# Ledger of designs, part 14: peptides against a protein of PDB entry 2AUS

Target 1, 323 residues: chain A of PDB entry 2AUS
Amino acid sequence: ADIKREVIVKDDKAETNPKWGFPPDKRPIELHIQYGVINLDKPPGPTSHEVVAWIKRILNLEKAGHGGTLDPKVSGVLPVALERATRVVQALLPAGKEYVALMHLHGDVPEDKIRAVMKEFEGEIIQRPPLRSAVKRRLRTRKVYYIEILEIDGRDVLFRVGVEAGTYIRSLIHHIGLALGVGAHMAELRRTRSGPFKEDETLVTLHDLVDYYHFWKEDGIEEYIRKAIQPMEKAVEHLPKIWIKDSAVAAVAHGANLTVPGIVKLNAGIKKGDLVAIMTLKDELVALGKAMMSTQEMIERSKGIAVDVEKVFMPRDWYPKLW

## One batch from the design tools (peptide; made by RFdiffusion4, then SolubleMPNN)

Design b1_p9_3_s4 (from b1_p9_3, 5 letters changed)
Fold by OpenDDE base, seed 4:
Order: structure tokens, then sequence, then C-alpha cells
Structure b1_p9_3_s4 (fold): chain B 323 residues (1-323), chain A 9 residues (1-9)
């Protein structure tokens, strides 16, 4: 998620009309909610689906979806995409995750050995999905990007871990315990990051949402609910982006594929087959799509389909039809 | 509310 992508400009003269669209920071509150994502602090106990159902009730929403299941016992960062933004969760499912985990060892192990062995689990690991997973139970590799030991208190090891999507921390802890020779289990787990969503000032509880919605509906105070909901564009910050001309926006919003002439600027390192976010020059999410060209091909070619548009988010009327 | 009860646990 934190990979800074270079921006390559194809058309340095391209301007945007300030009267068109609704930049993420300029949406009326109702529209902001319609295109919102909550960085929810999921409590331990409920399922991610139950929490989504509660959010829908609290905020009087027709539709919502979450950016990757947390187990009932797992707390922390659960992105919940609202209404018209619901489908943006597809960008979050493959995103890297961070957790803070408490591992309980089943025997005494010297701290130096704990540190040494846990360091060996950085990199590629082999996992089998748990029985409760709908994923086919085959062995697969997953990346552990980093392990940071926060505290060791006897048999209790608190650590931060950054992982590839679908890495099972419970399984990681089990394997660490085996490698230590004493066995271990996961005592506690909190997700501290899901792609661009972190434990920061945007993290809100279900209780916060109840209060903030009340302040808006009963007292006319929109500030709290506005701050509690992030624009859907937040959910695509980690994706490679392609910024398009104002004249191309309405076509893409109608489900037309993005062609090369519509590109103003783009991130470096796009490969054919990558999930990309199509953005306006005001950083509004138009659509998600599959790159049909590399960044280099999009620079060198004068024509052709750059992106196969898969999911449109922007309404068709935010930008005029200029074709 | 059922929600307040659930949030109080």
Amino acid sequence: as target 1 above (323 residues)
Amino acid sequence: SELEELLSE
C-alpha cells in the first residue's frame, strides 16, 4: 500500500473544469455518504457481516460491504464501503494487511531464540487455509512482509506483522510455535491495517456512528458524520491510477473502455492485467478496470484500449458528454 | 436498543 508510484504526465496542458464533478472534499453530506467508506473499528464478538448489517441500520443504508472478513474474535480495521461505493471493496480484498498479534507460547523459550526464529518467518511462508475458510484447502505461499516484536513477557509475545492478503496469522503463530519447539497459539489478534486504511484519526466505532448520525439527523450537525466517513477514493489509494481528460469521464462513466487518447497522466509500473483506478483530474474515482496495456504501451501508443472498465462508480451526469 | 445491548457486551 505504501509504494509510492511515479506519475508520468502525457498531457501537461490538460485542464479540468471546476464546475464538473464532485471532488472527494466537496461532496454534499448525502452524496459523501453515498460514496463513502467507513474505517470501522470492528469490535470482537460479531461477524464482519453482522457489523455491516448494523452499519446499514444505524445509517439507514440500502447497501454496504466490507473490505475483507475479520473473524468474530478479531477486532480492528474493517473498511465498510457504503451504498454506491459498496463495490470498491474489490480493491481492498487483495490489499496487504497488518495485524498486532499476541502469541502465547506453550513453554519457556529464551528471548534471543524467539527473536531469531520469528525473523526467519519474514518472507515467503507456506500455508493451508483453515477449515472454516471458503477457500479451497490447498497449500499456498504467502508473503510476510515484516515481523516487528513489540514486547516479550515470558511466554507472551506481542508483535506487529505485515502480510499478503489471505495470510492466516493463527497459522503463522502455530508454525512459529512449532519452530520454537514448544508450540504456540494466538491469544489475541487485531487488524491494524487493511491497505490504505489504518489505525488513525479516521478509525471509528459503531458507537461513534450512532452518535454522529444522531447529531446529524436530530441536531443538524454534519461535521462528525462527515469525518467518520472517508471518500471512496481512499479505498483505491494503493492501486495504480490513470487520470483522464474531462472529455473522457462521461464515456467511462457510461461503461466505455478507456482508450489511450483519454489519458492525461498515469502511474509508472502498470502491467497488463493489473487492477487500476481510473481517476478524474480532480482525483475522483470514475471506475475500476483491468489494464489492457502496460504504462509504457499507454505512453507510446496513440490509440487502443488502455483499460477494460469493470466497475463504474461515478454517476453518468457528473461530467458532460463531450463525444 | 438491541444495538446498545450488543455494544455494551
Scores: peptide ipSAE 0.007, ipTM 0.547, DockQ to the pose 0.303
Fold by OpenDDE base, seed 2:
Structure b1_p9_3_s4 (fold): chain B 323 residues (1-323), chain A 9 residues (1-9)
Amino acid sequence: as target 1 above (323 residues)
Amino acid sequence: SELEELLSE
């Protein structure tokens, strides 16, 4: 998620009209909620689906979706996209995750051996999804980006782990236990990161949401509920971006594909087939789509389809039709 | 238990 992407400018003279659209920081509270994502601290006990249902009840919403399931026993970072932003979760599903895990060993192992063996699990691992996973039970590779041992107390090992999406930490711990020769199980798990969402000042509980909604509805105080909900644009911070001309925004908002002449600036390193975010010059999310060209092709070509638009978020009337 | 296998989607 912390990939700094270079920005390449194609049109340095492109301006945006300040009267058009609703920048993320300037949305009225109702629109902010309609295009919001909550960085929820999921409690242990309920399913991710139950928690989403509770948020819908608390905030009086018709639709919401989560950015990747946490098991009932697992706590921590669960992004919940609201109303018109619900479909932005597709950007979060493939994002890297971080966890803090407590592993319990079934036998005594010297600390030096624990550290050495756990270091060998950084990189590519072969996993078999669990029987109850909605994912087809096929052998798959997953990347472990890093393992950081936080504490070793006898048979208890507390560690931080960064992983590719859909890496099963329980399976990782099982394999570590086998490699240590004594076996192991996962005692506790907390998700500390899901793409751009982390344990920071934006993390809120279900209780916070109840209180903040009441402050808004009963007392007319918007500040708390506004702070508790992130703009949907937060959910695409980790994606490569393409910024478009004001004249192209309405067409894309109507579901037209983005053509090369509409591009003002773009991130380096876009490949054909990548999921990309189409942005206004005010950093408003217009749509998600599939890149049909590389960054280099989008720079060199004067015409053609740059992005196949898959999901539109922006309303059709925020920008005028200029065609 | 079979529930113990599902954790990190």
Scores: peptide ipSAE 0.018, ipTM 0.538, DockQ to the pose 0.031; fails the geometry check
Fold by OpenDDE base, seed 1:
Structure b1_p9_3_s4 (fold): chain B 323 residues (1-323), chain A 9 residues (1-9)
Amino acid sequence: as target 1 above (323 residues)
Amino acid sequence: SELEELLSE
C-alpha cells in the first residue's frame, strides 16, 4: 500500500464533467453505504464470517464480504466490504498483512540469540498450511517483509511482522522456536494492517457501528456512520490505477474492455497480467481488471485492449453513454 | 509496557 507509484499523463487536456458520477466525498449516505468498506476492529472470539453476518444485521444490509479471514481468536483489522462494494475484497485478499504477535518460548534463550535468529526469518520462508486452512496443503514459499521485535520479556517475545498474503504467523513462530532450539507457540495475535487498511482513525468496533447506526436512524445524525464507512476506492489504493476519459466510463461500466484511447493517465510499472483499478478522473472506481499491456505499451500504442475488465462496480447510469 | 498497551486494545 505504501508504494508510491508514479503517475504518467497520456492526455493532459482531458477534462471531467463535475455533474457526472458520484465522487467518494459526494455520495449521499445511502449510496456511500452501498459502495462502502468498514475498517473493522474484529474482536477475539467470533469467526470473520460471524462478524460479517453481525455487520449485515446491524446495518440492515443484504450483502457483505471480508478482505481476508482472521482466525476466531485473532483480533484487529478486518476490512468488510458492503453491498455493491462486496466484490472489492478480491483486491484485498492478495494484499500484504501486518500483525503484532506474542511468541512464548518453551525455554530460556539469550536475547541476542533471539534477535539474531528472528532476523534470519526476514525474506523467503517455506510454509505448510495448517489442517484447518481451506488452502491446499502443500509446501509453499511466502515472503516475510520485515520483523520488528518490540519487546523481549524472558520467554515472551512481542514483535511486529509484515508478510505476504496467506503467511501463517503460527507456523512462522513454530519455525522460529525450532531454530532457537527450545520450541515456541503463538500466545497472542492481532492484525494491524490489511493492505491499505490499518489501525488509524477509521478503525471501528461492532459497538461503534451499533451506536452510529442508531444515531443515524433514530436521531438523523449521519456524521458518525459516514465516518465509520470508507469509500470502496480505499480498498484499491494499493493497486496500480488507470484513469479513463468520461467518454469511456459508461462503456466500461457496461462491461466493455478498456481500450488504449480511453486512457488519460496511469501508474508506472503495470505489467501484463497485473490486477489494476480503472478509475474516473474524479477517482471513482469503475472496475477491476487484468492488464493486457504494460504501462509502456499503453503509452506507446494508439489502439488495442489495455485492460480485460473482470469486475464492474460503477452503476451503468452514473455516466452517459457517449458511443 | 508496549505489550500491556497492545493487549489492552
Scores: peptide ipSAE 0.012, ipTM 0.478, DockQ to the pose 0.035
Fold by OpenDDE base, seed 3:
Structure b1_p9_3_s4 (fold): chain B 323 residues (1-323), chain A 9 residues (1-9)
Amino acid sequence: as target 1 above (323 residues)
Amino acid sequence: SELEELLSE
């Protein structure tokens, strides 16, 4: 999520009408909820699906979905996309994750050896998904982006770990334990990050949501519930973006593919086949789609399909049809 | 401990 992407401008004269659309910061509260994502602090105990069901009950919602399963015993960052934003979780599934884990060693190991061996697990590792995973149990490579040892207390090792989506920390700890020669198990696990969602001021509990919803409905105070819900655009911050002309927005919102003439600016480094976010000049999410061109092709070409639009989020009426 | 802080947050 922290990859800074260069922005290449194709049309420096492109303007946007301030009367069209609903920028993330200007949505009425009901609309904000309809296009919202909660950075939930999932408690230990319930399943991610149970928590989503509770959020739907608390907030009186018809639809919601989570950005990647946490095990019942695992707490922490669970993005929950609401209502019309529900499908934005597809952008979060492939996103990197961070965890804080407590590893318990089954024998005594010198601290220097612990540090050295854990450092060797940065990079590519081979994992087998657990039995409970819906993923086919094939051996697969996963990336460990970083391991940061926070504390070593005898046989207890607290560490932060950044990983590719679908890396199993329990399996990582098991392999670390084997490499140390003493064995190890995962004592505790908390997810501290899921793509752009992290432990910050936007992290809220189920209890917070109950209170904030009551403040809104009973007391007319919307501030708390507004802050507790992030705009759906947050869920795509980690994706490469393409910003489009006002004249292209309605077409894309109707499910038309994005053509090259509609592009105002775009991130560098888009490859054919990448998942991209199509944005307005007001940073509103129009749609997700598959890049049919590279960034370079989108710059050099005057025509053609730039993005195969897969999922539309924006309502069809936020921007006028200018075709 | 940093452990207790991180697990309590």
Scores: peptide ipSAE 0.014, ipTM 0.484, DockQ to the pose 0.035

Design b1_p9_4_s1 (from b1_p9_4 with P1M)
Fold by OpenDDE base, seed 3:
Structure b1_p9_4_s1 (fold): chain B 323 residues (1-323), chain A 9 residues (1-9)
Amino acid sequence: as target 1 above (323 residues)
Amino acid sequence: MLAELPEIP
């Protein structure tokens, strides 16, 4: 999520009409909720599905979905996409995750050895998914991006870990324990990041949502609930983006594939087959799709399908039909 | 080097 993607401009003269669309910062509160994502602090105890069901009850919603399961005992960052934004969670499933974990060692190990061995787990690791995962139990490679030891107290090791999606921290800790020669288990786990969602001022509890919804409905104060809900565009910040002409927006919003002439600017390093976010010049999410061209092909070509549009988010009426 | 992690028993 922290990789700054270069922006290549194809059309430096492309303007956008300020009267069209609803920029993420200028949505009426009801519309903001319809296109919202909550950065939820999931409590320990409930399942991620139970928490989503509670949010739907609290906020009087028909639909919601989460950006990647946390086990019942695991707390922390659970992105919950609301209503019309519900399918934006598909962008978060492949996103990197960060956790703070407490590992308990089953024997005494010198601190220098703990530090040395844990550093060897940075990079590519082989894992078997646990029995409870919806994922086929095949051996698979996963990336550990970083391990930061926060504290070592005898047999207790507190550490931060950045991982590829679907890395199991419990299995990582088990393997660290084996490499240390004493064994280990996961005592505690908190998710501190899910792609662009992290522990920051946007992190809210279920109690905060109850209170903020009450302030809006009973007292007419929308400020709190507005701040508690992020625009759905937050959920795609980590994706490569393609920004399109105002004249292309309505066609894409109707489910048409994005063609090369519609592109104003795009991120560098898009490959064929990548998941990309199609954006307006006002940074509104139009759709998610599969890149059918590289960035270079999208620059060099005058025509052709740039993106196979898989999921439209933008309503069909936010921009006029200009075809 | 891909650390071949020992099989989880």
Scores: peptide ipSAE 0.000, ipTM 0.428, DockQ to the pose 0.014
Fold by OpenDDE base, seed 5:
Structure b1_p9_4_s1 (fold): chain B 323 residues (1-323), chain A 9 residues (1-9)
Amino acid sequence: as target 1 above (323 residues)
Amino acid sequence: MLAELPEIP
């Protein structure tokens, strides 16, 4: 999520009308909820689907979805996209994850050997998904971005691990245990990050959501529920972005593909086939789409389809039709 | 190094 992307300006004179749209910081509370994502601290016990159903009941919502399943026994960061934002989970599912795991070794191993072997698991791993996963049981490569040992207490190893989406930490621990020659199992697991969502001041419990909804509905205090819900734009912070002219916004909001003349600025390093976020000059999410050009092609060309628009989020009436 | 992870049942 923390990849700094250079911003290339194509039109330095492009202005935005302050009267059009609803910037993430200027949404009325009802509209903020309709375009919201909760950084939920999932408790251990319930499934991710049960937790989403409880959030829908607590907040009186028609729709919600989560940014990547946590097993029942696993706690921590579960992004829950609300109402009109529900489809933003498409951006979160492929995002990198971080966990804190407790590994229990089945025998005594010197600490130097533990540290050396765990460091060899940084980089590329081949895994087969477990039988219980909805994923096709084909061997696949996954990236382990980093392993940080936090504590070693005899046979207990507490570590932080950053991984590509769909890396199974239980399988990683089993293989580390085999490499150590004693075997190991996963004793505890917490997810500490899901793409742009982390353990920070935005992390809230189901209990917090009950209280904050009550303060809003019964006491007229919107502050708590407003802070407990992030704008949907948070869920796309890790994606490459393309910012568009005010004159292109309504067309894209109607499901038109983005053409090159509509681009004001864009991130460097976009490749053909990448998932990209189409943004207004006020950092409002208009749509997700597939890049049909590289960043370089979008700079050099004067015309053509830049983005195949797959999912529109912005309402059709926030910006005027200028075509 | 590319490490092969065993199948979880």
Scores: peptide ipSAE 0.000, ipTM 0.440, DockQ to the pose 0.016; fails the geometry check
Fold by OpenDDE base, seed 2:
Structure b1_p9_4_s1 (fold): chain B 323 residues (1-323), chain A 9 residues (1-9)
Amino acid sequence: as target 1 above (323 residues)
Amino acid sequence: MLAELPEIP
């Protein structure tokens, strides 16, 4: 999520009409909720699905979805996309994750050996998904981006780990224990990051949501529930972006593919096949789609399909039809 | 080095 992407401008004269659309921070509260994502602190005990069902009951919602399953015993960052934003979770599923884990060793190991062996698990690892996973139990490679040992107390090892999506920390700890020669198990696990969502001032509990919804409905105070819900655009901050002309917005909102003439600016390093976010010049999410061209092809070409539009989020009426 | 992890039983 920390990848700063260069922005290449194709049309430096492109303006946007301030009367069109609803910028993320200027949505009425009902519209903000309809296009919202909660950075939920998932408690230990319930499933991620039970927590989503509770949020739907608390906030009186028809639809919601989560940005990646946490096991029942696992706490921490669970992005929950609301109502019209529900399908933005497809941007979060492939995003990197960070955890803090407590590993318990089944024997005594010198600290220098623990540190040396855990450092060897940085990089590519081979995993078989657990039996309880809905994912087919095929051997697969996953990236461990970093391991930071926070504390060693005898047989207990507290560490931070950054991983590729779908890396199983329980399996990583089991394998570290085998490499140490004594065995190990996962005692505790907390997710501290899921793509752009982290432990910060936006992290809220289920109890916070109950209180904040009450303050809105009974007391008329919108401030708390407004701050507790992030705009759906937060869920795409880590994706490569393409910003489009006002004249292209309504076409894309109707499900038309993005053509090259509609592009105002774009991120560097887009490859054919990448998931991209199509944005307005007011940083509103129009759609998610598959890049059909590289950044370079989108700069050099005058015509053609730049993005195959897979999922529209923006309503069809926020921008006028200009065709 | 790809750490060849021993087969989980």
Scores: peptide ipSAE 0.000, ipTM 0.435, DockQ to the pose 0.014
Fold by OpenDDE base, seed 4:
Structure b1_p9_4_s1 (fold): chain B 323 residues (1-323), chain A 9 residues (1-9)
Amino acid sequence: as target 1 above (323 residues)
Amino acid sequence: MLAELPEIP
């Protein structure tokens, strides 16, 4: 998720009209909520679906969706996309995850052996999807990006782990325990990151949301609820981006595919088939789509479909129709 | 080593 993508400028003369659109930080509070994502601290106990239902009740919302299920017992970072932003969760589902896990060993193991064995689990692991996943039972590789041991207290091993989406930490811990020869289980698990969402000042509880909504509705204080909700653009920060001309925005907002002439700047390393975020020059999310060209093809070509637009977020009227 | 993760039920 932290890959700084180079930005290639294709049109250095492209300007944006400051009167058009609603940049993430300039949305009226109601519009900010309509295009919002909450970095929720999910409590242990409830399902991710129950938590989403509670947020909808607290904030009086028609729809919301979460950026990847946390098991009932698992706490921490659950991105909850609101209202018109609900479908931005599709960008978060495939995003890398970080967890802090407490592993309990079923026997005594020298610390040096714990450290050595856990380091061997960095890299590619073979995972079989659990029975409960509607995913075809094909063995698949998953990446463990890093394992950072935070603390070892006898049989208790606290560690941070960065993983590819759909890596099961419980299964990882079980296998580490087998490799140590004593067995292990997951005592505790907290998700500390889901793509661009992490434990930071944007992390809020369900209680915070109740209070902040009350302060807004009863006291007229919008500051807290405004800070508690991130713009939907946050949910696409980890994606490769394509920035488009003001003249192309309304077309894409109508569901037209992005053509090469509409591109102002783009990230390096886009491949055909990648999920990309189409942005305005004011960093507003217009749409998500599938790249039909590489970055290089989008630079070299004068015409053609650059992005197959799969999901529009921007309203059709934020930018004028210039065609 | 490619670590095969066991299926947890």
Scores: peptide ipSAE 0.005, ipTM 0.449, DockQ to the pose 0.016

Design b1_p9_4_s2 (from b1_p9_4 with P1M E7V)
Fold by OpenDDE base, seed 5:
Structure b1_p9_4_s2 (fold): chain B 323 residues (1-323), chain A 9 residues (1-9)
Amino acid sequence: as target 1 above (323 residues)
Amino acid sequence: MLAELPVIP
C-alpha cells in the first residue's frame, strides 16, 4: 500500500470538463454513501459478517461487503464497502495487512534470543491454512514484511507485524514459539491496517455510525456521517492507476476495454496481469481491470487493449458518450 | 535518522 509509484504523463495537454462526473470530494451525501467505504473499528465478539449486517441496518443499506475477514475475537480495522462500492473489496482482499499481536511464551527466554529469533521470521514463511479457513489446506509461502517488537514483559511479547494477505498470525506465533524452544500462543490480536486503511481519524465504531446517522436524519447535520464514510477511491489508493481522457470515460463506464489512445497518464511499473484502477482526470474511480500491457508497452504503442475491464463502478451517465 | 516507516505493499 505504501509503495510510491511514479506518474508518467502521456498527454500533457489533456483537460477535463469540470461539469462532468462527481469528484470524490464533491458528491452529495446520498451519492457519497452509495460510493462509500467505512474504516470500521470492528469490536471483539461478532463476526465480520454480523458487523456488516449491522452497518446495513444502521445506515439503511441494501448491500455492503468487507475488505477481509477478521475472526470474532479479533478487533480493529475492517474496511466496509457500501452499496455501489461493495465490489471494491476486490482491491482490498489481496492488500497487505498490519497487526498488533500479544504472544505469550510457555517458558522463560532471554530477551536477546526473542529479538534475534523474531527477526528471522521477516521474509518468506511457510504456512498451512487452519481447518476453519475457506482456503484449501495446502502448504503455501507468505511474506512477513516486517516485525517490530513493541514490548517484552517476561513471557509476554507485544509486537507489530506487516504481512501479505492471508498470513495467519496465530500460526506465525506458534512457529516463533517452536523456534524459541518453549512454545507460544496468541493471547491477543488487533488489525491496525488493511491496505490504505489504518488507525487514523477516519476510524469509526458502530456506535459512532448510529449517532452520526441520527444527527443526519433527525437533526439535518450531514457533517459527521460524511466524515465517517470514505470515498470508494480510498480503497484503490494502493493499486497502480491509469488516468483516462474524458472522451474514454463513458465507454469504460459501459464496460468497454480501455484502449491505449484513451490514456493520459499512468503509474510506472505496471506489469501484464496486474490489477489496475482506471481513473478520471478528477481522480474518480471508473473501473477495476487487468493490465493487458506493461507501462512501457502502454507508452510505446499507439493502439491496442491496455486494460481488460472487469468491474465498472462509475454510472454510465456521469460523462457524455463522445463516440 | 527517521527510522524508515515499515512499508506494506
Scores: peptide ipSAE 0.076, ipTM 0.661, DockQ to the pose 0.017; fails the geometry check
Fold by OpenDDE base, seed 2:
Structure b1_p9_4_s2 (fold): chain B 323 residues (1-323), chain A 9 residues (1-9)
Amino acid sequence: as target 1 above (323 residues)
Amino acid sequence: MLAELPVIP
C-alpha cells in the first residue's frame, strides 16, 4: 500500500468537464454513503460478519461487505464497504496487513535468542491454514514483510508484523515458539493496517456510527457521518490506476472494456493480469478490471483492449454517452 | 533517527 507509483502522462491536453460526475469530496451525503467505506475499529468478541450486520442496522443499509475477516477475539482495522461500494472489498482482500501481537512463550528464553529467531521469520514462510478457515488446507508460502519487536517482558513478546494477505499470525507465533524450543501461543492480536486503511483519524467505532447517524437523522447535522465514511476511492489507493478521457467513462460505466485510445495517464509498472482501478480525471472510481496489457504496451499501442472490466461502480448517467 | 516506517506493499 505504501509503494508510490510513477504516473505516466499519455495525453497532456486532455481536459475534464467540471459539470460531469461526482468527485469523492463533492458527493451529497446520501450518495457519499452509497459509495462509502468505513474504517471500522472492530471490537473483540463479535465476528466480522456480525459487525457488518450491525453497521447495516445502524445505518439502515441493504448491503455491506468487509475487506478481510478478523477472528472474533481480534480487534482493530476492519474496512466495511457500503451499498454500491460493497464489491470494492475485492481490492482490499489481496492487500498487505499489519498487526500488533502479544506472544506468550511456554518457557524461559534469553532475549538475544528471541530477537535472533524472530528475525529469521522475516521473508518467506510456509503455512497451512487453520481447520476453521474457509480456505482449503493446502500448504502455501506467505511473505512476512517485517517483524518489529516492541517489548520483551520475560515470556511475553509484544511485536509489530507486516504480512501478505492470508498470513495467519497465530500460526506464525506457533512456528516461532517451535523454533525457540519452548512453544508459544497468541495471547492478543490487533490489526493496525489493511492496505490503505490504518489507525488514524478515520478509524471509528460502532458507537461513533450510532451517534453520528443520530446527529444526521434527528439533528440534521451531516458533518460527523460524512467524516466517519471514506469515499470508495480510498479502498483503491494502493492499486495501480489508469485515468481515462471523459468520452470513455460512460462506455466503461456500461461495462465496455477499456481500449487504449481512452487512456490519458496511467501508473508505471502495470503487468498483464494485474488488478487495476479505472479512474476519471477527477479521481472518481469507474471500475475495477484486469490489465490485458503492460504499462509499456498501453503507451506504445494505438489500439486494443487495455483492461478487461470486471466490476463497474460508477452509475451509467454520471457522464454523457459521447457515441 | 525516526526509523523509516516499515513498508507494506
Scores: peptide ipSAE 0.070, ipTM 0.636, DockQ to the pose 0.018
Fold by OpenDDE base, seed 4:
Structure b1_p9_4_s2 (fold): chain B 323 residues (1-323), chain A 9 residues (1-9)
Amino acid sequence: as target 1 above (323 residues)
Amino acid sequence: MLAELPVIP
């Protein structure tokens, strides 16, 4: 998610009409909500589905979806995509995750040994999905990107961990405990990151959403609810991007595949089969799709299908048909 | 030296 992708410009003369579309910062409040994602601080206790149902009730929404299940007991960053943005959650499911975990050791272990053993769990780990997961219980490798020990208090180890999507921190802690020779369990878990969504000023509670919706509906104050909802484009910040000509936007918004002539600029390192975000020159999300070419092929070729468009987000009328 | 913020890909 944090990998800075180089931007390769294919057409340096491409301009965008400021009258077309609705840039993420220029949406009327109703439209902003329709294309919004909440960085929710999920409380411990409820399921992620119950929380989504509550948000729908609070904000009077027909549809919402979450960017990856948190267990009932797990708090923290739960991206909740709203209304027309609901399907942007598909971009967040494969995104890296960060957690702060409290591990309780079942015996006394010297701090130096704790630090040494936990460092060995950085990199590739073998996990078996828990019984409660919809995933086939096959052994699979997962990446631990980093482990940062925050505090060691006797048998309690507070640590930050960055992981590949679908890494089970409970299982990681169990294996750390086995490697330490005393055993361990997960006492507490908070998700501090889901791809581009972090513990920052955009993190809001269910209570905040109640108040902010009230301020908007009863007092006419839209500022709070506007700040509490991120544009859907936030949910794709971690994806490789392809920026397209204004003349290509309406075609893609109609569900046409992106062809090579429509590309203005693109990220480096796109591979065939990658999930990519198709953007306007105003950084508006048009669609998600599967790359049918590499970045290099999209540069070198004059024609062909660059992206198989899987999910359109942009309305068909935000940009004119120029064909 | 601000430790480089942990990087998630």
Scores: peptide ipSAE 0.094, ipTM 0.665, DockQ to the pose 0.018; fails the geometry check
Fold by OpenDDE base, seed 1:
Structure b1_p9_4_s2 (fold): chain B 323 residues (1-323), chain A 9 residues (1-9)
Amino acid sequence: as target 1 above (323 residues)
Amino acid sequence: MLAELPVIP
């Protein structure tokens, strides 16, 4: 999520009307909830689906969805997208994940050997999904971005690990244990990051949500529930962005594909086939789509389909039809 | 070679 993508300006004279749209900071509380994502601290015990069902009950919501399943016993960062934002979770499924894991070794191993072997698991690893996974049990490559050993206490190894989406930490620990020659198992697991969502001031519990909803409904205090819910735009911070003219917003909000003349500015390094966020000049999420051109092609070309629009989020009435 | 740690997106 911390990829500083360069911003290339294509139209430096493009202005935005301050009367159009609802920037994330200017949404009334009901509208903020309709386009919200909770950075939930999932407790150990319940399934991710049970937790989503509880959030829907607590906040009186019709729809919600989560940004990637945590096992019942696993705690930590579970993004929960609300109402009209529910489908933004598709941006979080491919996002990198971080975990803190406790590995228990089945024999004594010198600390220097533990450190050396765990470092060899940084980079590309071959995994087979576990039996309980809904994913077809084929061998697949996954990236381990980093392993940071936090503590070693005899046979217990506490470590932070950054991984590609769908890397199985239980399988990683099993392979580390085999490489150490003694075997190992995963004792504990917490997710500390899911793309742009991390352990920060935005992380909230189910109890916090109960209390904050009560303060809003019974006491008229909106501040806490407003802070507990992030704008849906948070869930796309890690994606490459394309910012569009005010005149293109309503067309895209009606499901029209983005054409090259509608682009004001864009991130560098967009490739054909990338998932991209289409944004207004006020950083409002209009839609998600598939890039049909590279960044370079979007700069050099005067016409053509830049983005195949897959999912619209913005209401059709926030910007005027200018066609 | 410092393999550029792929920034977690």
Scores: peptide ipSAE 0.006, ipTM 0.423, DockQ to the pose 0.014

